Peptides against a protein of PDB entry 5OOQ. Designs and how they scored, part 77

Target 1, 227 residues: chain A of PDB entry 5OOQ
Amino acid sequence: YREDVRQVVTHPANALSFLQPGRLVEISVNGKDNYGWGAVVDFAKRINKRNPSAVYTDHESYIVNVVVNTMYIDSPVNLLKPFNPTLPEGIRPAEEGEKSICAVIPITLDSIKSIGNLRLYMPKDIRASGQKETVGKSLREVNRRFPDGIPVLDPVKNMKIEDEDFLKLMKKIDVLNTKLSSNPLTNSMRLEELYGKYSRKHDLHEDMKQLKRKISESQAVIQLDDL

## One batch from the design tools (peptide; made by RFdiffusion4, then SolubleMPNN)

Design b2_p16_2_s4 (from b2_p16_2, 7 letters changed)
Fold by OpenDDE base, seed 2:
Structure b2_p16_2_s4 (fold): chain B 227 residues (1-227), chain A 16 residues (1-16)
Amino acid sequence: as target 1 above (227 residues)
Amino acid sequence: SVADLLQPKEKYLQLF
């Protein structure tokens, strides 16, 4: 059920306007590599130079660069390529007892578990020496200040997702959370159908959303300059 | 509005 909400929240039509520099996002790559909360550097539409006709799903169609402070120290971070979400072998979060470092990793929207209702002021040049470590310190401080968890954006109140199918989805989730006797398979199918209807509606507004994204990107750059 | 999307109500934390 959380996954269904996540799919809606991380859809480009909803997420991109909230992926300003410094936005906190909870990161899980390939559903297994949990990096915890990171900070957005920037994002761009995914372009395959080798195959310009490549078609990506909505959730795979953008690349988000994020600073994480949980990268395993012996990960081959030098092999990371900006805007390539296919991570080299050995790129992983540190396990318990392992040392971690700060790194900038390119992820897809599908790798965002949650979007936080908090932004960091980001350095102008995150690639400059020591800057990612500064962000890493700030991430640690945030976690210290929010021991019960970083506040997540409310899809309705904060993100202004007012689609009726989404609201129905949320209501169904609430009902499922309260009812122990429901068949999980039947409920999952219904939620998927509702998400499908929602997604189709938003696809029709993609051009408008792309414009909003461009404006958001421009404002994000301005915010970096004001720091 | 576009303005609402671009200026979400959020908290900011300055980096050290």
Scores: peptide ipSAE 0.052, ipTM 0.603, DockQ to the pose 0.032; fails the geometry check
Fold by OpenDDE base, seed 3:
Structure b2_p16_2_s4 (fold): chain B 227 residues (1-227), chain A 16 residues (1-16)
Amino acid sequence: as target 1 above (227 residues)
Amino acid sequence: SVADLLQPKEKYLQLF
């Protein structure tokens, strides 16, 4: 159920309007590499210059650039390519006892575990010398101030996801959290069905989604200019 | 409203 909620929350139609510069996001790449909380720099629609006809899934159709402060110090960060979410081998978070550095990594929406209800003030040029480290210090300070965890955006109250099937999903999750003793398999099947219905509704409202995406992209550009 | 999508009640932190 948590994964189903994550899929809805990280869908472009919902997530992009909240991926402003400085937005805190929790990052997990390929389900293995946990970078913790990072700060959004910007995002762009994924374009394959070699294959313009390439079709990506909704969750892979955008690239989000994020500052992390947990990159392993010996990671080949020089091999990172802007707008390429396929990370080079050796790019990983620091393990316990290892030194970390700040880096900007390109990720997909699928690599977002959660979206925080906090934004950092970002420097105008994150690629300038010392700017990533400044953001890294800010991330450390945030973690210090929120020892119990960074507050996550509420999908309904904050993100205004008002889809009936999603609301039903949320209610079911609440019931399941209270009834951990109920058969988890039956509940998972129902969540998949609800997500399927949600996805179909969004396919039917493709024009509205495209409009929302365009608005979100335009706003992201405006905010980048104002920073 | 579109306006509600554009202005989430966000907490801004200026730390530095």
Scores: peptide ipSAE 0.054, ipTM 0.594, DockQ to the pose 0.033; fails the geometry check
Fold by OpenDDE base, seed 5:
Structure b2_p16_2_s4 (fold): chain B 227 residues (1-227), chain A 16 residues (1-16)
Amino acid sequence: as target 1 above (227 residues)
Amino acid sequence: SVADLLQPKEKYLQLF
């Protein structure tokens, strides 16, 4: 059920408006590499220079650059390619007892576990010497201030997702969460179907969503300049 | 509204 909500929340039509610089996001790459909470630097539509006609899924169609402070110290961060979410072998979070460093990594929307209801002030040039480490310190401070977890955006109250198919999805999730006696497999299939309908509806309204994205991007830039 | 999505008076936390 949490995964179904995540799919809707991280859909480009919903997520991009909340991926302003400094937005906190919880990161899990490939469902295994948990980097914890990071801070958004920026995002861009995914473009394959080698194959401009490449079609990506909705959740893979954008690249989000995020600062993490949990990168394993011996990870080959020098092999990271800007705007390439296919991470080199050995890029992973530090395990317990290992040392970590700050890094900027490109991720897909599918690698966002949750979107926080908190934004950090970001340096203007994150690539400048010492800036990623400053953000890393801020991330540590945030985690210290929120020992019970960083507040997550409410999809309805905060993100204002009012799509009928989404609301139906949420209602079904609520019912299923209340009725723990239902077959988990059947529930998953039904929720996936509802998500599919939701996604297709938003694909049909792509122009509106693109406009919303552009406005959000513009505002994000203005806010950074005004800071 | 799109405007509501664009201007959540998000609490900026300036930590440093």
Scores: peptide ipSAE 0.058, ipTM 0.593, DockQ to the pose 0.032; fails the geometry check
Fold by OpenDDE base, seed 1:
Structure b2_p16_2_s4 (fold): chain B 227 residues (1-227), chain A 16 residues (1-16)
Amino acid sequence: as target 1 above (227 residues)
Amino acid sequence: SVADLLQPKEKYLQLF
């Protein structure tokens, strides 16, 4: 269901109006390379100069240039081509313990995991020396201010997505979330309590069995003495 | 305030 929501939210008809310069977006490339939150520089319709007749899916039909501050320092960033979302091999986010740098990467809409309800003030020329690093500092500060996560745009309240099927989907998700939160088996505390009660009940049952056995044994001994 | 940043309206954050 989350993926279904993402597909609707990141569709050009919905997303493009919210991809203003400085818009925060959460980036995941190819479902594996998580760059975290980046800032939108700009976007453009994807044009294949080599094959002008190339047809792209809706989610691949636009290129979004984003500043990330999580690029692995030894990534071949010099091989990045403007407006080419096919990233060179070795372009990846830094792993834990690795150093990162700021980079501008071209991504497709399909690489947007979430659209944030925040915008940074962007420098006029992001390609100028030091400007991407300034944005990188801003991204770090945002992450510091929002340790529980950057606020995501509400698809209905903020993005004004009013499609009936989408609204039904959202309602279904809300119901499921409510059920999960109310389900005693999904609440870890309640699971522990239930497990504790079950364990105690089992222990009491075993104790009762042992007591019954001892009573039966004592009665058998009394019958032997009466012979 | 952080609370002000959570308001549903598009907020510009000038950090630097």
Scores: peptide ipSAE 0.054, ipTM 0.615, DockQ to the pose 0.049; fails the geometry check

Design b2_p16_3_s1 (from b2_p16_3, 8 letters changed)
Fold by OpenDDE base, seed 4:
Structure b2_p16_3_s1 (fold): chain B 227 residues (1-227), chain A 16 residues (1-16)
Amino acid sequence: as target 1 above (227 residues)
Amino acid sequence: PRYYVDLVTGEVYYLE
């Protein structure tokens, strides 16, 4: 069920408006490489220059650049290719006992485990010398302040996902958490239907969400500038 | 200045 929720939350129609620069997101690449919480730099629609006819799934159709502070120090970060979310072999988070460094990595929406409530103040040029390390320091301190985890956006209350099927899913999850009485298979089927609806309305919803994103970004900027 | 904002509550928190 958590994965089902994640699929809805990370759909472009829902996620993009919350991927402002500095937004904290929890990153898991390929379901195995957990980088923890990182900070969004920017995002762009995925374009394959070598294969312009390439069609991506909704969750793979955007590239999100994120700063992480958990990159294994000996990872071949020099092999990272801009706008290529297919990470080179050896790019991985540091394991326990290993040293880590800060890095900007390109990920897809599918690699977002959670979207947080928090937004870091980001330097204007993250690629300038020392800037990613500054963000890394901020990430460390934030993580320290939230030992139980960084607060995650409520998909209904905060993200305003009001799709009827999604709401039903959330209710079922609540019931399951309480009684474990629901059939996971039935719920999965419903999620597939929900995803189908998103796919059909993707273009329209994306346009709407882009507008909402601009509004949200403006509001966020105002909040940051008022400091 | 390093800080973060909780975009849900609107609260601003300063970092060291």
Scores: peptide ipSAE 0.720, ipTM 0.971, DockQ to the pose 0.684; fails the geometry check
Fold by OpenDDE base, seed 1:
Structure b2_p16_3_s1 (fold): chain B 227 residues (1-227), chain A 16 residues (1-16)
Amino acid sequence: as target 1 above (227 residues)
Amino acid sequence: PRYYVDLVTGEVYYLE
């Protein structure tokens, strides 16, 4: 269900009004290259000058320029073309232990994983020397302030998406989340029934706690697969 | 000055 939500949220009819300069968006290119949270520079309708007859899907019909601070330092950033979302080979985020740099990359709406609540103050000329690094510094500090993740826009409350089918989807997700939170308790109670007679033994009690955690984690994984 | 705004709450936060 998460992908279904993302498809609706990132549709041009819903997303574009929230892609102001400085808006934080979480970026994943080709479903594998996770750049983390970046800042929107601008966006434009995708136009193929070489092939004016090219037709793009809704989610690929706009180009969003974003500042990221997670670009691998040895990526061929010099090969990046403005407003060309087809990234050159080798353009990727830094892996653990690798050094990163700031870069402006063009992405499609389909590469937006989440739209955040936060908007950075953006320099007027992001392409001027040192400006993207300034934004990069801001991104680092924001991420530091939100160790559990940058707040994501609520599609219904904040984005005002009122589609009935979408609302039904969101309701289903809420129900599933409720079940996720409640099921561990039920299982915990069952474990208590099983181990209650041994509760006086510290070792068994600790084992029970560990098992409860494992069950909860397993249920979470199973439940999340349904989302 | 570097700062960000929470567009849901309207709060402004200054950055170091």
Scores: peptide ipSAE 0.715, ipTM 0.970, DockQ to the pose 0.828; fails the geometry check
Fold by OpenDDE base, seed 3:
Structure b2_p16_3_s1 (fold): chain B 227 residues (1-227), chain A 16 residues (1-16)
Amino acid sequence: as target 1 above (227 residues)
Amino acid sequence: PRYYVDLVTGEVYYLE
């Protein structure tokens, strides 16, 4: 059920306007590599220079560069290719008892588990020596301040996703979270149906929604820079 | 100075 919400939230029409530099996002790569909360550096549309006609899914059509402070220290970070979300073998978060380092990794929207309310002040040049570690220090302190977890952006109240079918989906999830389901399969099918309806409607109005969100994002960036 | 902003509330928090 959370996956259904995640699919909507991380769709480019909804997510991109909230991926300002410094925005905190929770990262899970391939559903197994949990890096925890990281900070957005930037994002760009995914382009294959070798095959310009390459078609990507909506959730894989953008690359988001994020700073994480949970990279396993012995990961082959030198093999990371800029703007290549296909991570080399061995790139993984540190496990319990292992040492971690800060790294910038390219991910797709599909690797975003959640988008937070918080935005870090980011160094001008994150690639400069020591800058990733500065962000890493900030991430550690933020996590310390929020022992119960960094607040997650509300899809309805904050992201302004007000589609009727999505609202129904959210309500249904809320009910299911509070009650034991006697028929999980049927409930899952209903959720998928609602998601499908939302997705289709969203596609028809994607351009308009994107424009509105971009305006909001621009205003937020300006306000932060004025501090 | 290091800080973060809660973009929902607009509050600014400074980090050491």
Scores: peptide ipSAE 0.713, ipTM 0.970, DockQ to the pose 0.685; fails the geometry check
Fold by OpenDDE base, seed 2:
Structure b2_p16_3_s1 (fold): chain B 227 residues (1-227), chain A 16 residues (1-16)
Amino acid sequence: as target 1 above (227 residues)
Amino acid sequence: PRYYVDLVTGEVYYLE
């Protein structure tokens, strides 16, 4: 049930507070294109200029720009559109034996597999020549330092997701794992219902959460600048 | 200068 946890973690009400510039996130686009750990550049609310009335799911309602160092070298990176998470054909991570390059790609929250504990110092202008490559070098070295994987945020201890509905969700997930393992469909439906309740509750607190995010982000930036 | 911070522990690590 890693996916269930991921859905909670990557919900805007929880994730955005931890998507500071330089935050390491593990990226999987469309559930198939694994770019590995990348560094957050920034994020923004997804806005459809052509259709302002467009409604996105919570996990698709924000665009996160991330630096990856695993882009296939022959990918048409010049066709990437800022804040457009619909990636052009041919944009993919390098396979084994292929060469890779650094790129900034726009992704949705749904493409975040994990949020790490680590935050890179980021150049002020990542679009400047050579800057994304510098970040790429940092990513490589960090990965080298963590052969067992970059530390992932603990949803409870680190992200402090401790509301009553979440706790109930976790408890019930445990029960489902033990009692209803023979019926995957029933389990899925029940989990979705529980997550729905959790999501609705946090939707009501989104404004407050956004404020907390801004405060937290500012503090984090100050901390890095003082180093 | 290249470095990263563990935002859980607050530790700073410098990169080569």
Scores: peptide ipSAE 0.707, ipTM 0.970, DockQ to the pose 0.683; fails the geometry check

Design b2_p16_3_s2 (from b2_p16_3, 8 letters changed)
Fold by OpenDDE base, seed 2:
Structure b2_p16_3_s2 (fold): chain B 227 residues (1-227), chain A 16 residues (1-16)
Amino acid sequence: as target 1 above (227 residues)
Amino acid sequence: MRYYLDLVTGEIYYLE
């Protein structure tokens, strides 16, 4: 069901309006390379210059440029081609113990695991010297402030997805979650952790929703610990 | 009370 939700959320009809500059997105490439949360630079419709008649799936029909701060330092970033989501061999996130750098990578919508309910203030020229690193610092700060996870856009409340089938899907998920929560297995450490994270994520989402009503969406705001 | 930091202005807000 999570994948089903992801498919709907990341569909161009739903996702593109929320891929403003600075929007946080969680990135997973090829189902194995997890870059974590990155910041959207821009997006464009995918055009194959070599084969103008090429037909892409909906989820592969757009290229999203994102800043990540988890690129492996020895990755061949010089081989990256603008607007080419087929990443060269060796382009990968840093593993534990490895050093990372900031990079702009082109991805497809299919590489978006989730869309965050936060936006960073983005430099006007991300390609200028030091600008990617600035965004990288901001990403680190956001992650520090949200140790339990960055709030995710609510598909219904925030994204205003009103498709009947989708709503039915969401209801089913809610029912399942309720059943799982009532299950004796909730006493397991793993389940408690998972539900704890989910609950905290939901709470954070609600908090951000309330904050947005008071603060302009153009402002980059992060939650702090209690002062 | 939960507080929020505006990264643009540096202002701190609180959630009422």
Scores: peptide ipSAE 0.052, ipTM 0.507, DockQ to the pose 0.058; fails the geometry check
Fold by OpenDDE base, seed 4:
Structure b2_p16_3_s2 (fold): chain B 227 residues (1-227), chain A 16 residues (1-16)
Amino acid sequence: as target 1 above (227 residues)
Amino acid sequence: MRYYLDLVTGEIYYLE
C-alpha cells in the first residue's frame, strides 16, 4: 500500500514543487541502499548527452542532487558523475560500525522513499569546502531532535494532491488498514489498479504546464513564508 | 505546518 502512495507522491507532477533546496527526503537507491534522510540541493530534467532521444519513465526523468551524511567512507565518491544517477559500483551507505562521510549524490525520483515536511537553510554554494559537512551536521541534529522520525509531507493536506483517482486510492488504503483482510493479494491488486488509473492520466508532456505553475506557486509561497 | 532548520543557529522554525 505504501508503495502505491509513494509512486504518486514521487511523480514529477507532485514532487518537484516540493524539492526546493534544503528539503529533506528519505533516500533508498535501487531498493537496497538506504541513505536515510538527506537534503535536496537542486534538481534538473534528465538529459542523456550520448542519446538525446532517450526516453525515461516519469520517475526516472529527473535527477535530484541530495546531500547525504551516510556515505561509506571508503566509497569511490570521486567516480561520481555529474547528472548520472547510475551510481558507480562501491557507492553505498555505511553499515553499522562503519564510518560515514557527507556526499552529494544524484538520484532519481524513484529513489525517494518519503518527502519530509522539513527544510534546511542551505548554504549558497554546497560545493564549497566544508559546506556539505555543515549540512551533514544539521542532518544529525535533525535526527537527534526527531527521534521518532522526521515528519512527512501529507499528500493531501500539504502537497494538495486532489486527483480523484488518488483520493480513491487513499480511501481504499484507509479502509484496508482498518479492516483486517483475509485476502491481501486481491486487495493489493485493486490498489494497483487504482494507481494505474491515476498514472494513465499523467505524463511528462501533459503535465509540463501544470508542473511549471505548481513549482512557481510553491516557490512563491515559500518566499512569502521566509519574509 | 512546515518546518525549517537554520543551519547556523540550529533553530527550528514552525510555519503554518
Scores: peptide ipSAE 0.030, ipTM 0.638, DockQ to the pose 0.149
Fold by OpenDDE base, seed 3:
Structure b2_p16_3_s2 (fold): chain B 227 residues (1-227), chain A 16 residues (1-16)
Amino acid sequence: as target 1 above (227 residues)
Amino acid sequence: MRYYLDLVTGEIYYLE
């Protein structure tokens, strides 16, 4: 039931505070294009300039720009539009035997498979010549240093998700994993119900305002320490 | 514990 946990972890109310520049995230676009671990550049609320009244799901309401080092070399990266998560045809990760390049791609929260407990120091201008490749080299180094996998943020210990409904979800998952279930579909439906309750309990707009303030404060502290 | 990699030095910093 990893998908159920993923939905909670990648919800804006939980994920955005951990999407600082340089945060490592594992990326899967449209459930088929696996780019592996990339580094967050920034994120922004998704805005449709043509239709300001457009309503997006929680997991599609933000765009995250990420550096990946697994882009197929012949992908039409020049056709990428900033903050447009609908990727042009031909944008894909390199397959085995193919050469790859570094690229910045816009993704939704739904395309995040995991959030790593690791950050890279990001260059100030990632669009400058050679900067993406520098990040790419760092990503390779990280993978080398963590052959058993990059550590993932713990939802409770690290992300401090202490919501009662989420905790119930986690407990239920643990029980279901340890006990043989006669009806996996029924159990899955119950998990979705718990997630639904969690989602409805939180006011995304208000939570996001508070989160943005917290993020800003946190970034300021980091910047001061780096100076 | 959080990890931070310095791209210049290659050092990993641990933040509590």
Scores: peptide ipSAE 0.039, ipTM 0.646, DockQ to the pose 0.124
Fold by OpenDDE base, seed 5:
Structure b2_p16_3_s2 (fold): chain B 227 residues (1-227), chain A 16 residues (1-16)
Amino acid sequence: as target 1 above (227 residues)
Amino acid sequence: MRYYLDLVTGEIYYLE
């Protein structure tokens, strides 16, 4: 249930206070384009000037600008529009054997896989010549120094998410990691209930719907296996 | 514990 935790962690109410300049975040766009760890430049509330009445989900309501060093070299980076998370065709991470470059890309909170417990001292003007490459070098250095992976912020200890329902959710996740084999269906239902309580308390209804869908899908798989 | 990297010096320091 890592996705359940991710939904809570990346919610604006929790994530924004940890998206300071230089914060490392692990980036996955549209669930397919993995850019790895990048560095936050800044963030802003998503505003559609053409359609001010546009309603975004909580996880799509902010734009985060991040420096990545894994952009495919032949990607049309010149077509990137600031604060537009809809990336042009051809914008993708480099595959194995391909060369990569540094780029600043706008992403939504939904594209954050993890928030790292590491910050870089960022240049004042990241768009100045050579600055993004400097950050790129630092990212490589970080990866070198942390071969076992960049430490991720602990939702409770670091992010100080102290909501009782969330804490119960976390405890249940821990239990599930150890006991998933005994009664997965009942445990999943209980997890849904706990997440539902947290979601209602913090008006995280969209996350709840997503979780319900995932749980339902998981239950469907279990039922198929039982069938 | 929080981690910081100085881009100039390349040093990583830890803050509690």
Scores: peptide ipSAE 0.033, ipTM 0.652, DockQ to the pose 0.169; fails the geometry check

